# Peptides against a protein of PDB entry 4U39, part 200

Target 1, 302 residues: chain A of PDB entry 4U39
Amino acid sequence: SIKVIGVGGGGNNAVNRMIENEVQGVEYIAVNTDAQALNLSKAEVKMQIGAKLTRGLGAGANPEVGKKAAEESKEQIEEALKGADMVFVTAGMGGGTGTGAAPVIAQIAKDLGALTVGVVTRPFTFEGRKRQLQAAGGISAMKEAVDTLIVIPNDRILEIVDKNTPMLEAFREADNVLRQGVQGISDLIATPGLINLDFADVKTIMSNKGSALMGIGIATGENRAAEAAKKAISSPLLEAAIDGAQGVLMNITGGTNLSLYEVQEAADIVASASDQDVNMIFGSVINENLKDEIVVTVIATG

## One batch from the design tools (peptide; made by RFdiffusion4, then SolubleMPNN)

Design b2_p30_2_s2 (from b2_p30_2, 9 letters changed)
Fold by OpenDDE base, seed 5:
Structure b2_p30_2_s2 (fold): chain B 302 residues (1-302), chain A 30 residues (1-30)
Amino acid sequence: as target 1 above (302 residues)
Amino acid sequence: SLIDQIREALEKAKLNSYVKVGNVTYIKLE
């Protein structure tokens, strides 16, 4: 089984976005220290952590409180994650609960033998230096606790949206990028029908790989596959070129009119941008909600 | 469908489970 665990406000917003977009084949768990915020989650499983420590009032933007809250609730987290083959831990780094609890939860998942993937955001620069510093500490802890860590630099989202994009829309886009990171991998495994990767192949690419980079490209029109692939490999979300990656996961998602030619064209572009010795795994997904749009997700590991 | 196209390609290649094109692996779903 594949479990997605959203940790804290940002993680739970991402999980809500995943549920709203009907991401299939995964179980959703919402974790928070704030009981009121947790009640707004759409996840089937809701877990309040640190009930004794916080009394449901949240972590007060303190990562140490988030950490202790997860430690207090370790046994409950273990039970919720038990039997998972893969666990996605998603959080917005820089806050209290997400920053502190996500590494603890990730370690629990890893200790249970699950392939543990972190999908987290760095805060926007406008959120302030304190959040950036807290995020750096949380990301460092996540690196030690996961098999693969995808870090989304929120400031790079500002490069792909209009300069006049309201702050609220920037956060919504961050939630959407978190969704795309999880879905881009989970669809390769959980969505029956197209080229599904054996979980063993995904495990080979993602096990103990440390930091990963994610690129996303979206396009429409006659050259949509090529354009989407080019956008993915040149995505502002990529903090480095993928040419040095040891492993690449590629997902191409399209509507019912997605052709094998388009899939091959996109794969060739991504492969050409990668090292010749790269282990590249490719999957394709049909999403009926995509009319003429193609989405290419590239995850570079190693 | 894309699935049918991929299956056809795999069959033509006489591959049971996957096709490798360059460094890209396509896996046949059972």
Scores: peptide ipSAE 0.014, ipTM 0.377, DockQ to the pose 0.258; fails the geometry check
Fold by OpenDDE base, seed 1:
Structure b2_p30_2_s2 (fold): chain B 302 residues (1-302), chain A 30 residues (1-30)
Amino acid sequence: as target 1 above (302 residues)
Amino acid sequence: SLIDQIREALEKAKLNSYVKVGNVTYIKLE
């Protein structure tokens, strides 16, 4: 089984976006210290952590409170994650709950033997220096607690959206990028009847790989596949080129008119940008809600 | 080569490796 656990406000917003987009084959868990915020989650499983410590009032933007809250609720977290083959831990770093609790939850997942993937954001620069510093600490702790950590630099999201994008929409885009990171992987392995085989391939690429980079490309028109692939491998979300990656996960999503030729073209571009010895796995998804759009997600590991 | 593997995977997926779940069709490229 695949479980996605959203931790704190940012993680829960991302989980809500995943549920709204009907990501298949995963179980959603919402974790928060704030009981009111948790009640707004669309997740089937909702877990309040640190009830004694916080009394449901949240972590007060203190990562130590988030950490202690997760530690207080360790047994409940273990029970919720039990039997998972793969666990995605998603959070917005820089806050109290997400920053402090996500590493603890990730470690619990890893200790249970799940392939543990962190998908987290760095805060926008405009959120202030304090959040950046807290996020750095949380990311460092996450690196030790996961098999693979995808870090999304929110400031780079501003490079892929319109310059006039409102702040609220920038946060929504961060939630969407978190969704794309999780879905880009889960779609490769959440196929009914094929999960175990697909999971083995993903596990080979992602197990104990540390930091990973994610690129996203979106395009329309006649050359949409090539353009989307080129955008993905040159994505501002990539903090480095993918040419040194030991593993690459690729997801190609299009509408009902997505052709095999387009899939091949996109895959060839990503492969050409990677080392010859790269372990590459890829999937194609037809989303009937898409028209002329192609979305390419690339995750580089190692 | 990796490119050959991709081509083979695409061919295999076209023939045998797809599943529809809801409004999403998954094509596994092995």
Scores: peptide ipSAE 0.011, ipTM 0.342, DockQ to the pose 0.202
Fold by OpenDDE base, seed 4:
Structure b2_p30_2_s2 (fold): chain B 302 residues (1-302), chain A 30 residues (1-30)
Amino acid sequence: as target 1 above (302 residues)
Amino acid sequence: SLIDQIREALEKAKLNSYVKVGNVTYIKLE
């Protein structure tokens, strides 16, 4: 089974976005120290952590409180993650709960033997230096606790969206990028009857790889596949080129009119931008909601 | 080459079954 655990406000917003977009084949868990915020989650499983420590009032933007809250609730987290083959831990770094609890939860998942993937954001520069420093500590702790860590630099989202995008919309886009990171991987595995085969390949690419890079491209029109692939490999979300990656996971998602030719064209572009010895796996998904859009997600590991 | 493997996988996928879950169809290309 695949479990997605959203940790703190940002992680839970991402989980809500995943549920709203009907990401299939995954179980959703919402974790928070704030009981009121947790009640707004759309996840079937909601877990309040650190009830004794915080009394449900949240972590007060203190990562140490988030950490201790997860430690207090360790047995409950273990029970919720039990039987998972893969666990996605998603959080916004820089806050209290997400920054502190996500590494603890990730370590619990890893200790249970799950392939543990972190998908987290760095805060925007405008969120201030304190959040950046807290995020750096949380990211460092996550890197030690996961098999693969995808770090989304939120400032790079501003290069993808319109320059006039309101702050609230920038946060929504960060939640959407978190969704795309999880969905881009989960869609490769979450096919009923094929999960075990796909999971073995993903596990080979993602186990003990440390940091990963993610690129996303979206396009429409006649050359949409090529354009989406080019956008993905040149995505501002990539802090470095995919050249030199040991592994690449590629997801090509389109509407009902997605052709195998378009899939080939996109895959060729990504492969050509990668090393010759790269271990590449790719999947194609038809989502009727995309109409004329193609979405290419690339995860580069190693 | 990797590109050739991808092409072969895509050709094979034409013959392979796909799984539909809701409005999403999954095709493994390996």
Scores: peptide ipSAE 0.010, ipTM 0.430, DockQ to the pose 0.201
Fold by OpenDDE base, seed 3:
Structure b2_p30_2_s2 (fold): chain B 302 residues (1-302), chain A 30 residues (1-30)
Amino acid sequence: as target 1 above (302 residues)
Amino acid sequence: SLIDQIREALEKAKLNSYVKVGNVTYIKLE
């Protein structure tokens, strides 16, 4: 089974966005120290952590409180994650609960033997130095607790949105990027009857790889597949080129009119931008909710 | 080459090697 656990406010917002976008084949778990915020989650499984420590009032933007809250609730977290083959831990770094609890939860997942993937954001620079410093500590702890860590630099989102984009919309876009990171991987393996084979391949690429880079490209119209692929490999979200990566995961998602030719074009572009000896996994998804859009997600590991 | 392998996998996928789950169709490139 695949489990997605959203930790804290940012993680729970991402999980809500995943549910709203009908990401299939995964179980959703919402974790928070704030009981009121947790009640707004759309996840089937809701877990309040640190009930004794925080009394449901949240972590007060303190990562140490988030950490202790997860430690207090270790047994409940273990029970919720038990039997998972793969666990996605998603959080917005820089806050209290997400920053402190996500590494603890990730370590629990890893100790249970699940392939553990972190998908987290760095805060925007405008959120202040304190959040950046807290995020750096949380990211460092996550690196030790996961098999693969995808870090989304929120400031790079500002390069792909209009300069007049409201702050609230910038956060929504961050939630969407988190969604795309999880969905880009989960769609490759969340297929009944094929999970074991695909999971073995994903495990080969993602196990003990440390930091990963993610690129996303979206396009419409003629040559949309090629355009989306080019955007993905040159995405501002990529902190480096994908050349030299040991492994690449590629997901090509389109509507009912997605052709195999378009999939081939996109795959050829990504392969050509990658090392010749790279281990690549390719998946294609037809989402009936998409119209004329193609979305290419590339995750580079190693 | 990897590109040739992808092309071959795509050709195999034309043989209806897909799985539909809800409103999502998965095409696996093996």
Scores: peptide ipSAE 0.029, ipTM 0.515, DockQ to the pose 0.204; fails the geometry check

Design b2_p30_2_s3 (from b2_p30_2, 12 letters changed)
Fold by OpenDDE base, seed 4:
Structure b2_p30_2_s3 (fold): chain B 302 residues (1-302), chain A 30 residues (1-30)
Amino acid sequence: as target 1 above (302 residues)
Amino acid sequence: SLIDQIREALAKSKDNDYVKVGNVTYINLK
């Protein structure tokens, strides 16, 4: 089974976005120290952590409280993650609960033998230096606790969205990028044997790889596949080029009119931008909600 | 490689088996 665990406010917003977009083949878990915020989660499983420590009032933007809250609730987290083959741990880094609890939860998942993937955001520069410093500590702890860590630099989202995008919409876009990172992988393995990829292929690319980069491209029109692929490999979310990556996962998602030619064209573009010795795997998915859009997600590992 | 096999399959046939789960359709190449 695949489990997605949203940790703290940002992680739970991302999980809500995944549920709203009907991401298939995954179980959703919402974790928070704030009981009121947790009640707003759409996840099937809701877990309040650190009930004794925080009394449900949240972590007060302190990562150490988030860490201790997860440690307090370790047994409950273990039970919720039990039987997962893969666990996505999603969080916004820089806060209290997400920053502190996500590494603990990731370690629990890894210790249970799940392929553990972190999908986390760095805070926007406008959130201030304190959040950036806390995020750096959380990211460092996540790297040790996961098989692969995808770090989304929120400031780079501002290069993808309209310049006039309000701050609230920038956060919603960060939640959407977290969704895309999880969905880009989960869709590849949600129905093993029905696409050209299985869980073993994904596990080979993602196991013990440390940091990963993600690129996303979206396009419409006659050259939409090529355009989406080019946007993905040149995505501002990629802090480095995909050249030199040891592994590449690619998801090509389109509407009901997605052609095999478009899939091939997109795959060839990504492969041409990658090293010859790269372990590259790709899957194609039809999502009826995309209509005329193609979404290419690239995850570079190693 | 797996990618080469997929490229070859994509080049040979445009026909796929499709399985729908919710709003997502998975494509198995023939």
Scores: peptide ipSAE 0.009, ipTM 0.346, DockQ to the pose 0.149
Fold by OpenDDE base, seed 2:
Structure b2_p30_2_s3 (fold): chain B 302 residues (1-302), chain A 30 residues (1-30)
Amino acid sequence: as target 1 above (302 residues)
Amino acid sequence: SLIDQIREALAKSKDNDYVKVGNVTYINLK
């Protein structure tokens, strides 16, 4: 089974975005120290952590409180994650609960033997230096606790949105990028009858790889597959080129008109931008909600 | 490689098996 656990405010916003977009084949868990915020989650499983420590009032933007809250609730977290083959831990780094609790939860997942993938954001520079410093500590702790860590630099999201984009929409886009990171991987394996084989391939690429980079490309029109692939490999979200990656996961998502030729064209572009010896896996997904758009997601590991 | 599988599939037929979960359909290339 695949579990997605949203940790703190940012993680739970991302989980809500995943549920709203009907990401299939995953179980959603919402974790927070703030009981009121947790009640707003759309996840079926809601877990308040650190009830004794925080009294449900949240972590007060202190990562140490978030950490201790997860430690207090370790047994309940273990129970909620039990039987997962794969666990996505999603959080916005820089806050109290997400920054402190996400590494603890990730370690619990890993200790249970799940393939543990972190999908987290760095705060925007405008959120202030304190959040950036807290995020750096949380990311460092996440690296030790996961098999693969995808870090989304929120400042790079500003390069893909309009200059006049309201702050609230920039946060929504960050939630959407978190969704794309999880869905881009989960969609490769969340298929009846194919899960075990595809999961083994994903596990080979993602196990103990440390940091990963993510690129996203979206295009329409006659050359949409090639354009989407080119945008993905040149995405502002990629802090480095995908050359030198040991593994690449690629998701090619289109509407019902997605052709096998378009899939090949997109895959060949990404392969040509990668090392010759790269372990590449890719999935082709038809989303009936897409009309003329192709979305290419690339995850580069190692 | 999976790319080779796609190339082979294109050479033989454009038809593949599909698995649908919710509103998402997965192309089976295996």
Scores: peptide ipSAE 0.008, ipTM 0.294, DockQ to the pose 0.152; fails the geometry check
Fold by OpenDDE base, seed 3:
Structure b2_p30_2_s3 (fold): chain B 302 residues (1-302), chain A 30 residues (1-30)
Amino acid sequence: as target 1 above (302 residues)
Amino acid sequence: SLIDQIREALAKSKDNDYVKVGNVTYINLK
């Protein structure tokens, strides 16, 4: 089974966005120290952590409180994660609960033998130095606790959105990028007929790889597949070129008119931008909610 | 779970090349 755990406010917003977009093949768990915020989760499983420590009042933006809250609730987290083959841990780094609890939850997942993938955000620069420093500590702890860590630099989202984009919309876009990171991988494993093989291949690419980079491209029109692929490999979300990556995961999502030719064209572009010895896995998904759009997600590991 | 739905859909599918779960079609390219 695949489980997605949203940790704290940012992680739970991302999980809500995944549920709203009908991300398939995964079980959702919302984790928070704030009981009121947790009640707003759309996840089937809602877990309040650190009930004794915090009394449901949240972590007060303190990562140490988030950490201790997860430690207090370790047994309940283990029970919720039991039997997972893969666990996604998603959080916004820089806060209290997400920053402190996500590494603890990730370590629990890894200790249970699940392929453990972190999908986290770095805070925007405008959120202030304190959040950046807290995020750096949380990311460092996540690296030790996961097989692969995808770090989304929120400041790079500002290069994709209009300069007049309200702060609230920038956060919504960060939640959407978190969704795309999880969905891009989960959809590959959910590919028909080869779930176990695809999982083994994904496991080979993602196991003990440390940091990963993610690129996203969206396009429409006659050359939409090629354009989406080119946008993905040149995405501002990529802190480096995909050149030199040991592994590449690629998801190509389109509407009912997505052709095998478009899938192959997009895959060839990503392969050509990668090392010759790269282990590349790609999958294709038809989402009927997509009309003329193609979405390409690329995850580079190693 | 959705994985269970996908597995069930695969088991019922006459064509191993694709499975539809809800409004999403998964394509096996292997």
Scores: peptide ipSAE 0.009, ipTM 0.272, DockQ to the pose 0.063; fails the geometry check
Fold by OpenDDE base, seed 1:
Structure b2_p30_2_s3 (fold): chain B 302 residues (1-302), chain A 30 residues (1-30)
Amino acid sequence: as target 1 above (302 residues)
Amino acid sequence: SLIDQIREALAKSKDNDYVKVGNVTYINLK
């Protein structure tokens, strides 16, 4: 089974966005120290952590409280994650609960033998230096606790949205990018496409790979596959070129009109931009909600 | 095509989980 666990406010917003987009084949778990915020989750499984420590009032933007809250609730987290083959841990880094609890939850998942993938955001620069410093600590702890850690630099989201995008919409886009990171992997396993992957394939590429970068490209029209692939490999979300990556996971998602030729064209572009000795896997997914749009997601590991 | 090359390489590899086409290593496509 695949489980997605949203940790804290940002993680739970991302989980809500995943549920709203009807991401199939995954179980959703919402974790928070704030009982009121947790009640707003759309996840089937809702877990309050650190009830004794926080009394349901949240972590007060303190990562140490988030950490202790997860430690207090370790047995409950273990029970909720039991039997998962794969666990996505999603959080907005820089806060209290997400920053502190996500590494603990990730370690629990890993200790249970699940392929543990972190999908987390770095805060926007406008959230302040304290958030950035807390996020750096949380990311460092996540790296030790996961098989693969996808880090989304929120500041790079500002490069792909309109300059007049309201702050609230920028956070919504961060939640959407978190969704795309999880869905881009989970759909390769759980959703039928032209080229399906299994869990063993994904496990081979993602096990013990450390930090990963994600690029996303979206395009329409006659050259949509090539354009989407080019956008993915040049995505501002990629803090470095995919050149030098030891592994590349690619998802090519299209509508019912997605052709094998388009899949080949996109794969060739990504392969040509990758190192000569890269382990590349790619899958294709059919999303009936897509019309003329192709979405290419690239995850570079190692 | 790349996919055809991968399929051909997979067919030749018998039960190998991985195949190399050019400079890129691919997993077994199902």
Scores: peptide ipSAE 0.018, ipTM 0.378, DockQ to the pose 0.181; fails the geometry check

